# Ledger of designs, part 292: peptides against a protein of PDB entry 4GMN

Target 1, 375 residues: chain A of PDB entry 4GMN
Amino acid sequence: RYANITLLALVTLASIGTDFQETLVKGNQGSRESPISAADEEWNGFDDADGDAMDVDQKSSSGEDQEEDYEEIDVKEDDEDDDDDSITSEMQADMERVVGADGTDDGDLEDLPTLRELIQTAVPQLIRLSNLPIDSDESLTIQSHALSALNNISWTISCLEFANGENANIHNAWYPTAKKIWRKTILPILEADSADLKLATQVTSLAWAVARVLHGETPTDGNPHRKFISLYHSSKQQAGGNSNSIEEPEDPFQGLGVKCIGVVGSLAHDPAPIEVNREVGVFLVTLLRQSNNVPPAEIVEALNQLFDIYGDEELACDKEVFWKDGFLKHLEEFLPKMRTLTKGIDKRTQPELRTRADEALLNLGRFVQYKKKHA

## One batch from the design tools (peptide; made by RFdiffusion4, then SolubleMPNN)

Design b2_p28_2_s3 (from b2_p28_2, 16 letters changed)
Fold by OpenDDE base, seed 1:
Structure b2_p28_2_s3 (fold): chain B 375 residues (1-375), chain A 28 residues (1-28)
Amino acid sequence: as target 1 above (375 residues)
Amino acid sequence: SEVLKKIEELKKKNEEKLKKIELEGLKL
């Protein structure tokens, strides 16, 4: 009884996180001017892969051709504007304030009561529930739902602009909580080294959402970047063997491989230790060299991460890693392969992947030209 | 029974919403 109520509360919190993200995306479409770079939001829903495909053996009973005269029920399209009343007026007002916040509000989360309650009240409980001893299938279910709710909240917050002191109140409230999620939820699960690919996918998505805000300030204790690189390689070895691979997500960007790249890329940003940056940079450049065996979405993500990590020539990683390890040559040699890869993506079946690959190709050409001028 | 039914309804709603977010986030 208590577990079912807890589970319902966790599913509800994950649904609220989803509703916030939808509202944020819709709010940003209304504001014409600043390209909030479409942060390639890998949203991870409830992977309730408990699709027990009950093979309902639909016995083909050849029922006879009774032309039942279906009377045209004049279904009045009642345009019931399904005002999905699931977004409270308070949640809507919070999202409108977050999207419309001119960067002058050094204010407390007093003006963002729903977001405040998510960060201050819900997240500490979700961290507790995700870090319970696993002793039953019920405890595993609670952990999975707690991770999904943490993922949804963390992704939604990671979609906010924090550059130049924008949303500084939200950043300041989230930052200690994000570090707590990392240390109390993500690291313990990664250290348990479970063969559970579902749990690994959930924790990796959460880790990416958290690392998109913390970047190089993400705690480096225990070298988590190496664990995600190892997870990336392990996921590729499993996909090659068993035809019972977890259904490849319909979205090529929702793959565990992309998530691993997003995490390690985010972890490698300044002020990350130069050794962490080097190991990640070498991993990403190695994916480009091996591109014939790498999904296109992972190549797109690896390129975007490389641009973000090495775009600034004033950073220590530019001299100590990018130039020292000869990354420019590898990017230049990859440019013709990227053109072939991008042209191979069908615009009809994968319009998104094609658009993002066309952009990444354009940016790669610009980035190579930029680095050649600043050599 | 009713709580489990409501969990499955919310799961389905979340999956449908996720698919919308994925589709909308890519048009920005």
Scores: peptide ipSAE 0.005, ipTM 0.371, DockQ to the pose 0.419; fails the geometry check
Fold by OpenDDE base, seed 3:
Structure b2_p28_2_s3 (fold): chain B 375 residues (1-375), chain A 28 residues (1-28)
Amino acid sequence: as target 1 above (375 residues)
Amino acid sequence: SEVLKKIEELKKKNEEKLKKIELEGLKL
């Protein structure tokens, strides 16, 4: 009984997180050409298409046909359809305020009541549920749904612009909560070193969404970047052996490999420790060198992460890692391989992957020329 | 909002569950 209530609760919070994301995406499409950074991957929420239809064993109790003349109580179908539009309208009003707010104000989320309650009320409960002892399939199911809901909320918030002090009120409200998710949910699961790839994929997705906001300010306790690099390598070893296909997600960008790259890339941003930046940078550059055996989507993500990490020459990582470890040479040597890779992607079958690869190729050319000019 | 009401109901149910786990020493 209490499990089913908790499950329904978590499914409802995951749904709210998805509806909020969809509303944000719709709101952003109406606002100006802010360059949709290639990071506006719609994290299509985990399609729990594994609706195990609980086969409600209709025990056809052969109760005798007493034709009791049940008067047609004309149950007016009160169109309960109106309640969904009301929820979307309040979320839309919050999103219109977020997207329209040139808000320099360190103000409370007073004008963003839905977002405030998600951050302050829902997320702390989800963190508690994700931290329950795992001793049953029921507790594992609760954890999975709590991680899904945390992921949807965290991803949606990570799609907000926080550069140049934009959305500072939301950033300031989210930042301590994001650190709490990291320390209380992500790190304990990563420390458990579970062979469960489903759980690893869920926690990595959540870690990416959280790290996209915290960047180099993500807690470095226990060297999480090494755990995600290890997970990346472990995932490649498993995919080569047993045909227990975790169905490769239909979206190439939803793969565990891409998610691992996104996490470690985000963790390597300033003010990350130079050694963390180096280990991540070497990992990413190594993927480019080994690109013949790396999925195109992972190459695209690894390139984008490298541009974001090393795009600023004033950062300590430019001198101490990028130049010192000779990354420019590897990027330049990769440029012809990237042209071949991108041209090999069929525009008809993989239009998104092709578009993002064409952009990453263009940016790689620009980045190499930029770095050569500033050498 | 109906969303906030759902969140509050869920919060309450979760707090009651957590409190019951704490009070009864129920292993999940």
Scores: peptide ipSAE 0.000, ipTM 0.367, DockQ to the pose 0.027
Fold by OpenDDE base, seed 5:
Structure b2_p28_2_s3 (fold): chain B 375 residues (1-375), chain A 28 residues (1-28)
Amino acid sequence: as target 1 above (375 residues)
Amino acid sequence: SEVLKKIEELKKKNEEKLKKIELEGLKL
């Protein structure tokens, strides 16, 4: 009886976290930014102050582009009026205030009562439930649901803008809680060395969501980047053997490999220790060198992480890692391979993967040119 | 708010379950 009530509570908190994320997504879709496309943002880390955009007059010869009549698959949005009454008018009003926040620090968390109660009231209980001794299938189920709820809440918060002092009130409330999730939920599960690939996927997804806010301020205790790199390699060894391969998620970007790359990339941002940055940077560049055996989605994520980590030339990691370890040469040598990889993705069967690969290819070309100009 | 009432109810249910698990774990 109490178990079912707790499970219903955890499912409800996970639903609330999803509904907030969807509301933020819909709010940002008005600005064309899918929050999943925060990785699809055109890398603008270089000031185009010099308007010598070389008009590369690629006179692409008029190949007879057969107008493949794209049958407009009228995706009937089945407006399934999922009248999922899960989004209350109060939750919607809280999300509208967060999405509409013009970067003014004038908003207190007093004006965000639902988000405040999620951070201050719900998350501390979820951390406790995720950190219980696993002694039964019931305790494992509770942990899984607590991790799902923490994941959805953490992902939602990671979709908020915190640059330039935007949402500083939310950031300040979340930051100590995010560090608590890391230390009390993520690290203990990673240290348990569980062969449970489902649990590893859940904790890695949560770790990515938390690390997207904490970046290089994520606690470095016990070298968590090495644990996620080890998990990446272990996941590749398991997929080759038994047909109980956890079905690769239909979405190539939901794979454990992508999540591991996203975590370690986020952990390597300034002010991360230069040695942590170096180990991650070498890992990411090594994936590009081994690209023949790496899924395209992992290559896309590894590129985006490399752009974000090394986009700012004022950071210590640019001089001490990027230039010192010769990463530019590896990126330049990878550019023709990326063109081949991207062209090999079928637009009809994998449209999202193709779009994100085309963007990552474009950004790679720009990034290589930028770094060559600033050498 | 309906959400706040739901969160408070869920918090209470989670605390009751946590206490039960802690009490069951201390008996093993």
Scores: peptide ipSAE 0.000, ipTM 0.360, DockQ to the pose 0.028
Fold by OpenDDE base, seed 4:
Structure b2_p28_2_s3 (fold): chain B 375 residues (1-375), chain A 28 residues (1-28)
Amino acid sequence: as target 1 above (375 residues)
Amino acid sequence: SEVLKKIEELKKKNEEKLKKIELEGLKL
């Protein structure tokens, strides 16, 4: 299962990388129509252009027109069937190692060269590209592709198990980079407070992927949970008004509402500040109370987040939020509503949603019984 | 103009909802 997700992510990353390169090449060609001698900084791919701007001394030497007859080396296009195996054999080998890694070793990705290069070389450039000034449709496209690539990488990594010290090397390499994505890409875009729901959806997807690894260690600066709660409520108000068909994604779990719930749920885990946990917990419980007007997929996600946040009785949030704010009563009162909601989902038309709702209902019953024994 | 005004109205409504969630969290 994980291998297939990683494969899909690498294929999609390669595809995004190609589309991204094409978009950069087209964007760079569009800027060439301005006759000002901006040095042809050839886009050297993902190479760190943090090389000191060497003072190219403007030595105006009027050297003569030597027509060097560059012999057109007729590079025969040997039609080597470019088997568009968008996944290099090295990426495949890295994926096999990641799936097999009984990771006891320190944060060195020596055995994972493609993943190392992706985290250390590609991601910093994608962060840079996601932060370009938006001055054109091309710069918007570049930002969108950079966010898509970052999303894909971050989702791939967020699908790895990090519990009990599993994949500790990958976790240790990713953790500082994930914080960099959060601070340099996610927060600035959230602070720009754009009306673009497409951009908001991309950033929220990326934020969820990043927060699924960082959890409560996600930087709390500027109260990002409140921004995502705000975005959740904004998205619901827009959907109810103008039929500007932002086509609700065919997959109910890809909706902006689900993504917002996933982000804020992830942000509320220990060691998050109790106030952050409380605000998120109250938001999630309020969704359950208002369930008649909430999509079933959002209810499923909100339940899963509540189980993950409040599943451990040893955590400060259990006593200071779950018990103190009376969440058990709300979960118990929601059980019959969840049964009705789950039963209302057609297994034929929405088999995944029904399966996940049946699971969430089962877990809700178990969770309520668990908490009642520990009361 | 009208889109920006509607966005500001939505932001203001969200701040009011956030304050309600904060106030409900203080009353829960």
Scores: peptide ipSAE 0.005, ipTM 0.313, DockQ to the pose 0.022

Design b2_p28_2_s4 (from b2_p28_2, 17 letters changed)
Fold by OpenDDE base, seed 2:
Structure b2_p28_2_s4 (fold): chain B 375 residues (1-375), chain A 28 residues (1-28)
Amino acid sequence: as target 1 above (375 residues)
Amino acid sequence: DEVLKKIEELKKKNEEKQAEIERRGRAL
């Protein structure tokens, strides 16, 4: 009886985390007159103050345009008007405030009562439940559901813009809680060195969501980046040996390898210690060098993380790691391999992976050109 | 019975929505 009530509460908290994101996305879409296609978020990481529009002289190499007949896949928007009455009027009002308010710099959530109760009341209980002694299948189930709820909340918060002091009130309220999730949930589970790949995937997903907000300010105690790199390698060794097909997730980006890359990439951002940055950067560049044996989704994620980590030339990691360890040469040598890899992805069977690979290829070309100009 | 049914309904919804959350998060 108490177990089922606890499970219902945990699953309800995980649902609130999902519904909160939907309301954020709908609120942000209502303020954006034009749907910026996810393709039009060009990596604008370079404020090139010199407005010389690079006329990319498209030397039209006359490739015979095979008119591939665009079968209009009539994506029936099944408008399943699931009137999911789960979005409370209070949650909607909180989200309209998050999207519409110039974030006051005060870590006060007075105007966001639902989000305040989620962060201050619910998350501390989820941390407690995720850190219970595992002595039964019931305690393992409770831990898994607590991790799922923490994951959904943490990912939702990680989708908020925090650059330039945006949402500073939410950031300031979340930041100490995110550090508590890291120290009390993520690190203890990661240190337990469990052979449970499901638990490892859940904790790594949560770690990625938390690290996307904390970046290089993520607690470095016990060298967590090395533990996630070790987990990456261990996951590859286990997948090769046991014919128990852990069904590769239908989404290539849901793989434990991608999640490990996302975590360690996020951990390597400024102000991370230069040695943490170096170890992660060398790991990521080594994946590109070994790309023939690396899943395409992990290559895409490793590239994106490398762009984000080394996009700013003012950071100490640019001089002390990127240039000093010769990363530009490895990226340039990888460019023709990335073109081959991307072209090898079937658009029909893996449309998302192909789109993200085309974007990462474009950004790799731009990044290599930028770094050559600023050498 | 109704509580267990509601748990399974919400679990399924949360699994579907979790994948979407993580997808949107990776696109940002």
Scores: peptide ipSAE 0.356, ipTM 0.847, DockQ to the pose 0.828
Fold by OpenDDE base, seed 1:
Structure b2_p28_2_s4 (fold): chain B 375 residues (1-375), chain A 28 residues (1-28)
Amino acid sequence: as target 1 above (375 residues)
Amino acid sequence: DEVLKKIEELKKKNEEKQAEIERRGRAL
């Protein structure tokens, strides 16, 4: 009886985390009259005021107009107003305020009572439940559901803009809690070194969500970046040996390898220790060098992390790691391989992977050019 | 029985939505 009530509470908290993200996305769509096509998010890491529009020489190959008469399939908008009454009016009002709020920097979340209660009351209980001694299948189930709830909450919060003092109240409320999740949930589970790939995947997903907010301010105690690098390598060894179908997740970006890359990339941002940055940067560049044996989604993630880490030339890691360890040469040598890799992805079967690979290829070309100009 | 049914319904919903949360998070 108590077990079922605890499980119901945990899956309900995980559901609340999902419902908040859906509301955040709906709120952001209402404020932007312009659909930012996922293609138009240029990596703005370079304030290149020099508008040298690369003339993409539009060689108009006049391929013949086969007017394939796309019959307008009048997709009746069945306005199935599936009013999924799961989003409370209070949750909606909180997320609408997050999208519209002029930043109060107090961290008290007075105007965000549902989010406040989630961070201040629910998350501390989830941390406790995730850190229980594992002595039964019931305790494993409780831990897994507590991790899922923490994951969904942490990912949802990591989708908020925190640059330039945006959402500072939420950032300030979340930051100490995120550090507590790291120290009390993530680190103890990583230290337990369990052969459970499911648990490892859950903890790594949570670690990525937390590290996307904390970046280089993530606690470096016990060198967690090395544990995630070790986990990456261990995951590859297990996938190669056991023909036991761990069904490759239908989403190529849902793999443990991608999650490990996302965590260690996020951990390497300024103000991370230069040696942490170097170890991560060398790991990421090594993936590009070994790209023939690396899934395309992991290459895309490794590139994005490299751009984010080394995009700012004013950072100590640019001089002490990027230039000193000769990363530019490895990126240049990888550019033709990335073109081949990207072209090999079928747009019909893997549209998301292809789009993100096309973007990462474009950004790689720009990044290499930028770094050559600033050498 | 009803509590167990609701747990399994919410688990399924959460698994489906978790992948979407993580996808959207990676696109930002």
Scores: peptide ipSAE 0.358, ipTM 0.847, DockQ to the pose 0.842
Fold by OpenDDE base, seed 4:
Structure b2_p28_2_s4 (fold): chain B 375 residues (1-375), chain A 28 residues (1-28)
Amino acid sequence: as target 1 above (375 residues)
Amino acid sequence: DEVLKKIEELKKKNEEKQAEIERRGRAL
């Protein structure tokens, strides 16, 4: 009984985290409807004249009208408006405010009561539940659902813009909680060195969401980047040894390898220690050098992370790592390989992967050209 | 029974939406 109530609460909190994102997305769409002034670009029509009139013979075969009297089954749509109003009016009002709020710096969520209760009341309990002693299948289930709830909340918050002081109130409220998730949930699970790839995938997904907000300010205690790099390599060894089809996730970007790259990339951003940045940068560049044995989705993620880490020439990592360790040469040598890789992705079967690979290829060309001008 | 049904319903909804959340997060 208590187990089922706890489980219901956990899946409900995970649902709240999902519904919260949907409302953020709807609110952000409303702000982009600045009226596109219809500039009258007179697109002069192309005058192509030559209509050769192929005379298609109308063979009039009179097929007989079988009036099959389809009895209109008046399916009374019982509009059971199951108003699955899972989004409370308070959540919706909070989301409308998140999209519109020129956030004051105070980290106070007085204007965002639902988000405040989520961060201040729910998340600390989820952290506790995710860090319980594992002694049963029930405790594993509770941990998994607590991690899923933390994941959904953390990913949702990581979709907010925090650059230039945007959403500063949310950032300031989330930041200490994100550090607490890192220290109390992520690190202990990573230190337990479990062979459970499912748990590893869940904690790595959560770690990525958290690290997307904390960046280089993520706690470096115990060198977590090395743990995720180790997990990346371990995941590749397990996939190669067990002919049990771990069904590669239908989404190539849901793979543990991609998630590991996303985490370590995020951890390597300024103001990360230069040694952390170097180790991650070398890892990412090494994936590109070994690209023949690396899934395309991991290459796309590794490229995006390299662009984000080394895009700013004013950062210490540009001089001390990017230029010093000769990363430009490796990126330039990878350009023709990336073109081949991207062209090898079938647009019909893997449209998302192809789109993101086409973008990453374009950005790689631009990035190499940029860095060559600043050499 | 009803509580278990609601748990399984919410689990399914959460699995579907979790993939979407993570997809949106990776597109930013």
Scores: peptide ipSAE 0.357, ipTM 0.846, DockQ to the pose 0.806
Fold by OpenDDE base, seed 5:
Structure b2_p28_2_s4 (fold): chain B 375 residues (1-375), chain A 28 residues (1-28)
Amino acid sequence: as target 1 above (375 residues)
Amino acid sequence: DEVLKKIEELKKKNEEKQAEIERRGRAL
C-alpha cells in the first residue's frame, strides 16, 4: 500500500516535469515571433562582424634602450619553520558551513509557484530517494522512478534559454539544486560501479541534462569525465559478448554511447579545467579517427560537441587544446569519411539520423573552413 | 486495482514524453 502511494507520487512528479516543459517553453516563445524551425538553426558561431579595418597608423616610435641595471636582490632564504597552520577545527567547521551553506539566494520564483515547489520541495526528496540503500527490488524500483523524475525535471529546465540573462530567476534557483543532484545522486551512483546498464543509462541521461545547464561549472571532484569515458568503453565491450541484446533503443540518439558523449562534451565547456577539456577533446577526436566501428549517432553527437567546445577562438581551450593538439587536421581528414557515412544512412528508414548527419556534415565543412581562415 | 492501472498509464505517458523532451533538448 505505501509502496504504491510512493510510486504514484514519483510517477506523478515525473509527469509534472514533462508537462511543465510545454508551459515554460510556450511562455518564453510567446516573446519570440518566429518559430525557429529546427532546420534553420544555422550554426551562428560566425558573427561576420565586418570589423572595419581601422587603419592603425604604424607610428614607429623609436624608444631608446634604457639599460635598467636590475640589482640582484640577494633573497636570504630565511628558513622560517613551516608552522603547519593546521586549519583550526573551527575554521574547518566554518568552511564546511560555507561549503554547506546552500546559499539560499534561490532566485525569486514568486510568479512560478509550481516550479518553486518542484525545485525546493520535490527535488530534495527525489535526491534522497535516489540515494537510498538498494536492498530489495522495491528499493531499486523507487530509485529508478526517482531518477526518471529528476531526469524529466532536469531536461525540462535545460530546454530554457539562459543566455543574455533570460530566465535568470529560474537559473539561479536551479543552479544550486543541479549541483546537489550532481554531488548527491550522480556521483554516488557512478562510484558504485554497477554492472546495471539500465541504471547507468538513467544516471547518464540525468547527468547530461544537469551538465547542459552547469557546463564547465559542473563539479570536477573525482574526475567525472573519466568515469563517463570509461562507461562509454565498458558499454561497447558488453554489447559485443552476450546476445542479450539490450534492445538498441529505436532512437539511435537514446543510446548510452550518445549520452556519454553529450555528458563529457558539456563538462568540457569553458570554464572547465584545460586538462579536462583536453582529455574530452582527445576522446571525441579519437572517436572520429576510429569511426569505422562507431555508430553514426555517436559521430553526430561527437561532432556537435566539438563545434560547441571549440567554436569560440577567444577561449583558452582554442589555443591550449584545439591548435596545440592539432585537432583541425583530424577534422579535415574526417570530412571525406563523414560524407561517406552520411550517404550510407537511408533517409526512408532513419530520417532523423540522416537529417542530423547532413547538418553535422555541413557544419563540419563550415567549421574546418573557419578554423583555416583563423589559423 | 485502480491505483496500479493509473501508475501504468502514467509510466507509459512519461516514457513517451521523456523521449520527446530528450529529443528537443538534443536539438538545442
Scores: peptide ipSAE 0.352, ipTM 0.845, DockQ to the pose 0.843

